# Designs tried in a protein design run: peptides against a protein of PDB entry 3JWR. Part 308

Target 1, 323 residues: chain A of PDB entry 3JWR
Amino acid sequence: TRELQSLAAAVVPSAQTLKITDFSFSDFELSDLETALCTIRMFTDLNLVQNFQMKHEVLCRWILSVKKNYRKNVAYHNWRHAFNTAQCMFAALKAGKIQNKLTDLEILALLIAALSHDLDHRGVNNSYIQRSEHPLAQLYCHSIMEHHHFDQCLMILNSPGNQILSGLSIEEYKTTLKIIKQAILATDLALYIKRRGEFFELIRKNQFNLEDPHQKELFLAMLMTACDLSAITKPWPIQQRIAELVATEFFDQGDRERKELNIEPTDLMNREKKNKIPSMQVGFIDAICLQLYEALTHVSEDCFPLLDGCRKNRQKWQALAEQ
Target 2, 298 residues: chain A of PDB entry 3JWR as posed
Amino acid sequence: TRELQSLAAAVVPSAQTLKITDFSFSDFELSDLETALCTIRMFTDLNLVQNFQMKHEVLCRWILSVKKNYRKNVAYHNWRHAFNTAQCMFAALKAGKIQNKLTDLEILALLIAALSHDLDHRGVNNSYIQRSEHPLAQLYCHSIMEHHHFDQCLMILNSPGNQILSGLSIEEYKTTLKIIKQAILATDLALYIKRRGEFFELIRKNQFNLEDPHQKELFLAMLMTACDLSAITKPWPIQQRIAELVATEFWEQGDQVGFIDFVCTQLYEALTHVSEDCFPLLDGCRKNRQKWQALAEQ

## One batch from the design tools (peptide; made by RFdiffusion4, then SolubleMPNN)

Design b2_p24_5_s4 (from b2_p24_5, 15 letters changed)
Fold by OpenDDE base, seed 4:
Structure b2_p24_5_s4 (fold): chain B 323 residues (1-323), chain A 24 residues (1-24)
Amino acid sequence: as target 1 above (323 residues)
Amino acid sequence: HGWAEYEELRGRLGEEGAREALLA
């Protein structure tokens, strides 16, 4: 395609020029092409292109295929969300120095998973999918959308001309797919809530050990969640704008819940309760985010900007909730 | 933002907590 030709022929700027190592990164000013260039740079600077012998054209095609399989009519869970998740992963690996704690296969899997974790997201949560009796709800009992996202990821990876994993051995390929699946499934916040207690307890007891395979898996899940939620860590102007996108999507779901399911939406998804957003954001930060970024910072102190950003945004939301 | 999942989980944990409270 013309888009592929343009991407494949483009000079890829440095990570420094693109600022993709910064935890404060924003994609708002970037074109779709520039987001694809950033993604190429992430793969290159993580040595994934070299180590796994990726063909440049194949990588370009794969990136464009992933981007194409996000919906444009979804306010938040779109390509830009996936791209920002991957950028946070890249920043955590580089600036947060987590790269030194992981294998190349784990890094490869995490980056693919971050980009793919919300593929074909429909702007509605698992509860809506279940309650609407959507065909996907018949295939999966739990983590319905996350299973679908993984299926889409696998489909793309196996599509002609998109096989970025063709340089892997059979065993490396199997390992990578296992990690990708686990990482995508870990973005179900229900699984995060279920598993986070074990992670926090290991940290609290100073028993956390990445050499333990189970603890490694647990860490990768927590890291995925930390990147998925990373909008909450962004500088306040960016955080506010992203929160508006999230609210838009949630209100769209709430409107559909009223119309299609004849139910009153929760406060979070109720357009009429927009005034509760600040207090809800404080509640979310306290219940979900703070402990995660604290624990992540304990594993790698260089991830502190994520925790600091989260704390700063909590203060900002609290100030708005008091008005 | 896992807000939707969080509120759903709060609802479910409320229901599961209610169910656990009913089963207890």
Scores: peptide ipSAE 0.069, ipTM 0.701, DockQ to the pose 0.301; fails the geometry check
Fold by OpenDDE base, seed 3:
Structure b2_p24_5_s4 (fold): chain B 323 residues (1-323), chain A 24 residues (1-24)
Amino acid sequence: as target 1 above (323 residues)
Amino acid sequence: HGWAEYEELRGRLGEEGAREALLA
């Protein structure tokens, strides 16, 4: 395709030029081509291209295939969300110094998972899928969409000309797919809430050890969630704009819930309760985000900008909730 | 932003927390 030719022939700017090591990164000014260039840079600077012998054209095709399998008519859960999740992962690995704590296979899996974790997202949550009796709800009892996202990820990875993992041994391939699956499934906030207590307790007791395979798996899950939620950490102007996209998608779901399911939406998905967004954001930060970024910062102090950003945005949302 | 997931979870955790509180 013309897009593939343009991407494959383009000079990939440095990570410094692209600012993709910054926790304050914004994609708003980037074209789709520039987001793809950033993604190539992430793979390159994490040594994944070299270590796993990725062909440049195959990587370019894979990136474009992943991007193509996000829906354009979804306000938030689109390619830009996946790209921002991957950028936060890259920043956490590089600037946050987490790269030195992980294997190359774990890093490979996390980056693929971050880019793929919401593939073919429909702009509705698992509850809507379940309540609408969608065919996917018959295939999976829990984490319905996350299983679908993984299936889409696997489909792309196995598609002709998209096989970025062809340089791996059979054992490396199996290991990588296992980690990708676990990482994508970990983006279900239900699983995060279920597992976070164990992680926080290990941190609190100073018993956290990444050499333990179970604790490693737990950490990778927490890191995925931290990157997935990273919009809450962004500078306030960026945070506000992303919150508007999220609200738009949630209100669209709420409208569909009324129309298609004949149910009253929750406050978060009810456009008539838009004035509650600031207080709901404070509640979300307190209940979900703060402890996660505190724990992550304890694992690596260089991740502090995520925690600091989250705290600053909490204050901003609180000030709006008091108006 | 897992807000939808959080509200869904808050609804479910509210129900589970209420269920745990009723079973305790």
Scores: peptide ipSAE 0.079, ipTM 0.701, DockQ to the pose 0.321
Fold by OpenDDE base, seed 1:
Structure b2_p24_5_s4 (fold): chain B 323 residues (1-323), chain A 24 residues (1-24)
Amino acid sequence: as target 1 above (323 residues)
Amino acid sequence: HGWAEYEELRGRLGEEGAREALLA
């Protein structure tokens, strides 16, 4: 395609030029081509292209295929969300120095998972899919969308000309797919809530050990969630704009719940309760986000900008909730 | 932004169950 030719022939700017190592990164000013160039830079600077013998054209095609399989009519859970999740993963690996704690296969899997974790997202949550009796709800009982996202990821990885994992051994390939699946499934916040207690207790007791395979898997899950939620850590102007996109998508779901399911939406998805957003944000930060970024900062102190950003945004949302 | 998932969890667990799951 013309898009593939343009991407494959383009000079890829440095990570410094693209500012993709910054936790404060924003994609708002970037074109779709520039987001694809940033993605190439992430793979290159993590040594994934060299270590796994990726062909440049195949990587370019894969990135464009991933981007194409996000819906354009979804306000938040689109390519830009996946791209920002991957950028946060890259920043956590580089600036947060988590790269030194992980294997190349784990890094490869996490980056693929971050880019792929919401593939073909429909702008509705698992509850809507279940209540609407969607065919996907018959296939999976739990983490319905996350299973679908993984299936889409696997489909793309196996598509002709998109096989970025072709340089891996059979064992490396199996390991990578296992980690990708686990990482995508970990973005189900229900699974995060179920598992986080074990992680926080290991940190609290100073018993956390990344050499333990179970604790490694647990850490990768927590890291995926930390990147997926990273909008809450962004500088306030960025956070506000992302919160508006999220609210738009949730209100669209709420409108559909009223119309299609004849259900009163929850406060978060109710367009008429927009004034409750600040207080709901404070509640979400306290219940879900703060402990995660605190624990992540305990694993690597260089991840502190995520925690600091989350704390600052909590204060901003609290101030709005008091008005 | 895991808010939808959080509110879904709060809805499923009930306010008390979600608080217990969050405090545990």
Scores: peptide ipSAE 0.089, ipTM 0.732, DockQ to the pose 0.383; fails the geometry check
Fold by OpenDDE base, seed 5:
Structure b2_p24_5_s4 (fold): chain B 323 residues (1-323), chain A 24 residues (1-24)
Amino acid sequence: as target 1 above (323 residues)
Amino acid sequence: HGWAEYEELRGRLGEEGAREALLA
């Protein structure tokens, strides 16, 4: 395709030029081509291209295939969300110095998972999928969409000309797919809430050890959630704009709940209750975000910008909630 | 943002917390 030819022939700028090591990064000014170039740079600077012998054209095709399998009519859970999740992962690995704590296979899996974690997202949550009796709700009992996202990820990875994992041994391939699956499933916030207590307790007791395989798996799950939620950490103008996209998607779901399911939406998804957004954001930050970024900062102090951004945005939302 | 999941989880944690409180 013309898009593939353009991407494959383009000079990939440095991570410094692209600012993809910055926790304050914004994609709003970037073209789709530039987001793909950023993604190539992430794979290159994490040594994944070299270590796993990725062909440049295959990587380019894979990136474009992933991007194509996000819906354009979804306000928030689209390619830009997946790209920003992957950028936060890259920043956490590089600027946050988490790269030195992980294996190359774990890093490979996390980056693929971050880009793939919301593939074919429909702009509705698992509850809507279940209540609408969608065919996906018959296939999976829990984490319905996250299982679908993984299935889409696997389909792309196995598609002709998209096999970025072809340089791996059979054992490395199996390990990588296992980690990808676990990482995508970990983006179900229900699983985060279930597992976070164990992580926070290990941190609090100074018993956290990444050499323990179970604790490693737990950490990868927490890191995925931290990157998935990273919009809450962005500089206020960026955070406010992303919150508008999230609200738009939730209101679209609420409108569909009224029309298609004949139910009253929750306050979060109710367009008529948009004045509650600031207080809901404060509640979300306090209940979900702060402890996660505190714990992540305890594992690596260089992740502090995520915690600091979250705290600053809490103050901004609180000030709006008091008006 | 896992807002929708959080409110759904608030509902479920309210229900699971109620179930745990009923099973305790």
Scores: peptide ipSAE 0.079, ipTM 0.704, DockQ to the pose 0.305

Design b2_p24_6_s1 (from b2_p24_6, 13 letters changed)
Fold by OpenDDE base, seed 1:
Structure b2_p24_6_s1 (fold): chain B 323 residues (1-323), chain A 24 residues (1-24)
Amino acid sequence: as target 1 above (323 residues)
Amino acid sequence: MEAERKAYEEAEKLLEKQLEELGK
């Protein structure tokens, strides 16, 4: 395609020029082409292209395929969300110095998972899918959308001309797919709630050890969630804009819940309760976000900007909630 | 499998409860 030709021929700017190592990064000013260039730079600077012998054209095609399989009519869970999740992963690996704690296969899997974790998202949560009796709800017992996202990821990885993992051995391939699946599934907040207590307890007791395979898996899951939720850590103007996108998508779901399911939406999904957004954001930060970024910062102190950003945004939302 | 399903259902309920309490 013309798009592939343009991407494959383009000079890829440095990570410094693109500012993709910054935790404060914003994609708002970037074109789709520039987001693809940023993605190439992430793979290159993490040594994934070299270590796994990726062909440039294949990587370009894969990136464009991933981007194409996000819906344009979804306000938040689109390519830009996936891209920002991957950028936060990149920043955590580089600036947060987590790269030195992980294997090349784990890094490869996490980056692919971050880009792929919401593939073909429909702008509705698992609860809606279940209540609407969607065919996917019959296929999977739990984490319905996350299983679907992984299926889409696998489909793309196996598509002709998109096989960025062709340089891996059979064992490396199996390991990578396992980690990708686990990482995508970890973005289900229900699974996060289920597992986070074990992680926090290990940190509290100073017993956390990445050499333990189970603890490694647990850490990768927590890191994935930390990147997925990283909008809450962004500078306030960016945070506000992203919160508007999230609210738009949630209100669209609430409108559909009324129309299609004849149910009253929760406050989070209710357009008429827009004035509760500040207090809900404070509650979300306290219940879901703060302990995660505290624990992550304990594993790597260089991740402190995420925690600091989260704390600052809590203060801003609290101030708005008091007006 | 059944034990895993039950554990997930409990986690979903906990998440739902936490989300419902947001802004109160």
Scores: peptide ipSAE 0.291, ipTM 0.855, DockQ to the pose 0.882
Fold by OpenDDE base, seed 4:
Structure b2_p24_6_s1 (fold): chain B 323 residues (1-323), chain A 24 residues (1-24)
Amino acid sequence: as target 1 above (323 residues)
Amino acid sequence: MEAERKAYEEAEKLLEKQLEELGK
């Protein structure tokens, strides 16, 4: 395609030029091509292209395929969200120095997972899918959308000309897919709620050890969630803009819940309760986000900007809630 | 499988409860 030719022929700017190592990164001013270039740079600077012998054209095609399989009519859970999740992962790995704690396969898996974790998202949560009796709800008992995202990820990875993992051994391939699956599934907030206590306890007791395979898996799950939720850590102007996108998508779901399911939406998804957004954001930060970024910062102090951003945004939302 | 399903359902309920409390 013309798009592929353009991407494959383009000079890829440095990570410094692209600012993709910054936790404060924003994609708002980037074209789709520039987001793809950023993604190439992430793979390159993490040594994934070299270590796993990725062909440049194949990587370009894969990136474009992933991007294409996000819906443009979804306000938040689109390519830009996936891209921002991956950028946060990249920043956490590089600036946050988590790269030194992980294997190359884990890094490869996390980056692929971050980019793929919401593939073909429909702008509705698992609860809506279940209540609407959508065909996907018959395929999976839990984490319906996350299973679907992984299926889409696997489909793309196995598609002709998109096989970025072709340079891996069979064992490396299996390991990578396992980690990708676990990482994508970990973005289900229900699973996060289930597992976070174990992680926080290990941190609190100073018993956290990445050499333990179970704890490694747990950490990767927490890291994925931290990147997935990283919008809450962004500088306030960026946070506000992203919060608007999230609210738009949630309200669209709420409208559909009323129309299609004859259900009164929760406050979070109720367009009529827009005035509660600030207080809900404070509650979300307190209930879900703060402890995660505190724990992550404990694992790597260089991840502090995520925690600091979260705290600052809490203050900003609290100030709005008091008005 | 049944134990895993139950554990997930409990997690979903906890998540739902937490999300509902955000609006209070």
Scores: peptide ipSAE 0.265, ipTM 0.837, DockQ to the pose 0.913
Fold by OpenDDE base, seed 2:
Structure b2_p24_6_s1 (fold): chain B 323 residues (1-323), chain A 24 residues (1-24)
Amino acid sequence: as target 1 above (323 residues)
Amino acid sequence: MEAERKAYEEAEKLLEKQLEELGK
């Protein structure tokens, strides 16, 4: 395609030029082509292209395929969200120095997972999928959308000309897919809520050890969630704009819940309660975000900008809630 | 599988509770 030819022939700017190492990064000014260029740079600077012998054209095609399999009519859970999740992962690995704590296969899996974790997202949560008796609800017992995202990820990875993992051994391939699946499933906030207590307790007791396979898996799950929620850490103007996108998508779901399911939506999904957004954001930060970024900062102090950003945005939302 | 299902259902309930309390 013309798009592939343009991407494959383009000079890829440095990570410094693209500012993709910054925790304060914004994609708002970037074209789709520029987001693809940023993604190439992430793979290159993490040594994934070299270490796993990726062909440039195959990587370009894969990136474009991933981007194409996000819906444009979804306000928040689209390519830009996936791209920002991956950028936060890249920043956490580089600037946050988490790269030194992980294997190359884990890094490869996390980056693929971050880009793929919401593939074909439909702008509705698992609860809606279950209540609407969607066909996907018949396929999976739990984490319905996350299983679907992984299935989409696997489909793309196995598609002709998109096989970025062809340079891996059979064992490396199996390991990578296992980690990708676990990482994508970890983005189900229900699983986060279930597992976070164990992680926080290990940190509190100073018993956290990445050499333990179970604790490693737990950490990768927490890191995925931290990147998935990273919008809450962004500079205030960016945070506000993303919060508007999230609210739009949630209100669209709430409207569908009224129309299609004849139910009253929760406050979070209720367009008529938009005045509660500031207080709900404070509640979200307190209940979900703060402890995670605190714990992550204990694992790597260089991740402090995420925690600091979260705290600053809490203050901003609190000020709005008091008006 | 049954234990996993039950554990997930408990997690969903906990998440729902947390989300319902956000605006309070």
Scores: peptide ipSAE 0.319, ipTM 0.864, DockQ to the pose 0.859
Fold by OpenDDE base, seed 3:
Structure b2_p24_6_s1 (fold): chain B 323 residues (1-323), chain A 24 residues (1-24)
Amino acid sequence: as target 1 above (323 residues)
Amino acid sequence: MEAERKAYEEAEKLLEKQLEELGK
């Protein structure tokens, strides 16, 4: 395609020029081509291209394939969300110095997972899929959408000309896919809620050890969630704009719940309760976000900007909730 | 498999509870 030719021939700017090491990064001003260039830079600067012998054209095609398999008619869970998740992962690995704590295969898996974790997202949550009796609900007993996202990820990875993992040994390939699957599944907030207590307790007791395989897996899951939710950490103007996209998608689901399922949506998805967004954001930060970024900062103090951003946005949302 | 399903359902309920309480 013309897009592939343009991408493959383009000079990839430095991470510094692209500002992709910044936790405050915004994609709002970036074209789709520029987001793809940023993604190439992430793979390159994490040494993934070199270490796993990725062909440039194959990587370019894979990136474009991933982007293509996000829906444009979904307000939030689109390519830009996946891209921002991956950028946060990159920033956490580089600026947050988490790269030094992980293997190359884990880093490879996390970056692929971040980019792929919401593939073919339909703008509705697992609860909607279950309640609508969607065919996907019959395929998986839990984490329906996350399983679907992984299936889409696997499909792309195995597609002709998209096989960015072809340079891996069989064992490396198996390991990488395992980690990708675990990482994508970890983005199910239900699983996060289930598992986070163990992580926080390990941190609290100073018993956290990344050399333990179980704790490593747990950490990767928490890191994925931290990146997935990283919009809440962004500078206020960025946070506010992203929150509007999230609200739009949630309200669209709520509208569908009313129309298609004849149910009253929860406040979070109820367009009529738009005025509660600030208080709900405060609640979300308190219930879901703060403790995660606190714990992550304990693992690596260089991740503090995520925690600081989350705290600052809590204050901003609280101020709006009080008006 | 049944134990896994049950454990997930409990997690979903907990998540739903957390989300419902956000606006309070």
Scores: peptide ipSAE 0.285, ipTM 0.849, DockQ to the pose 0.795

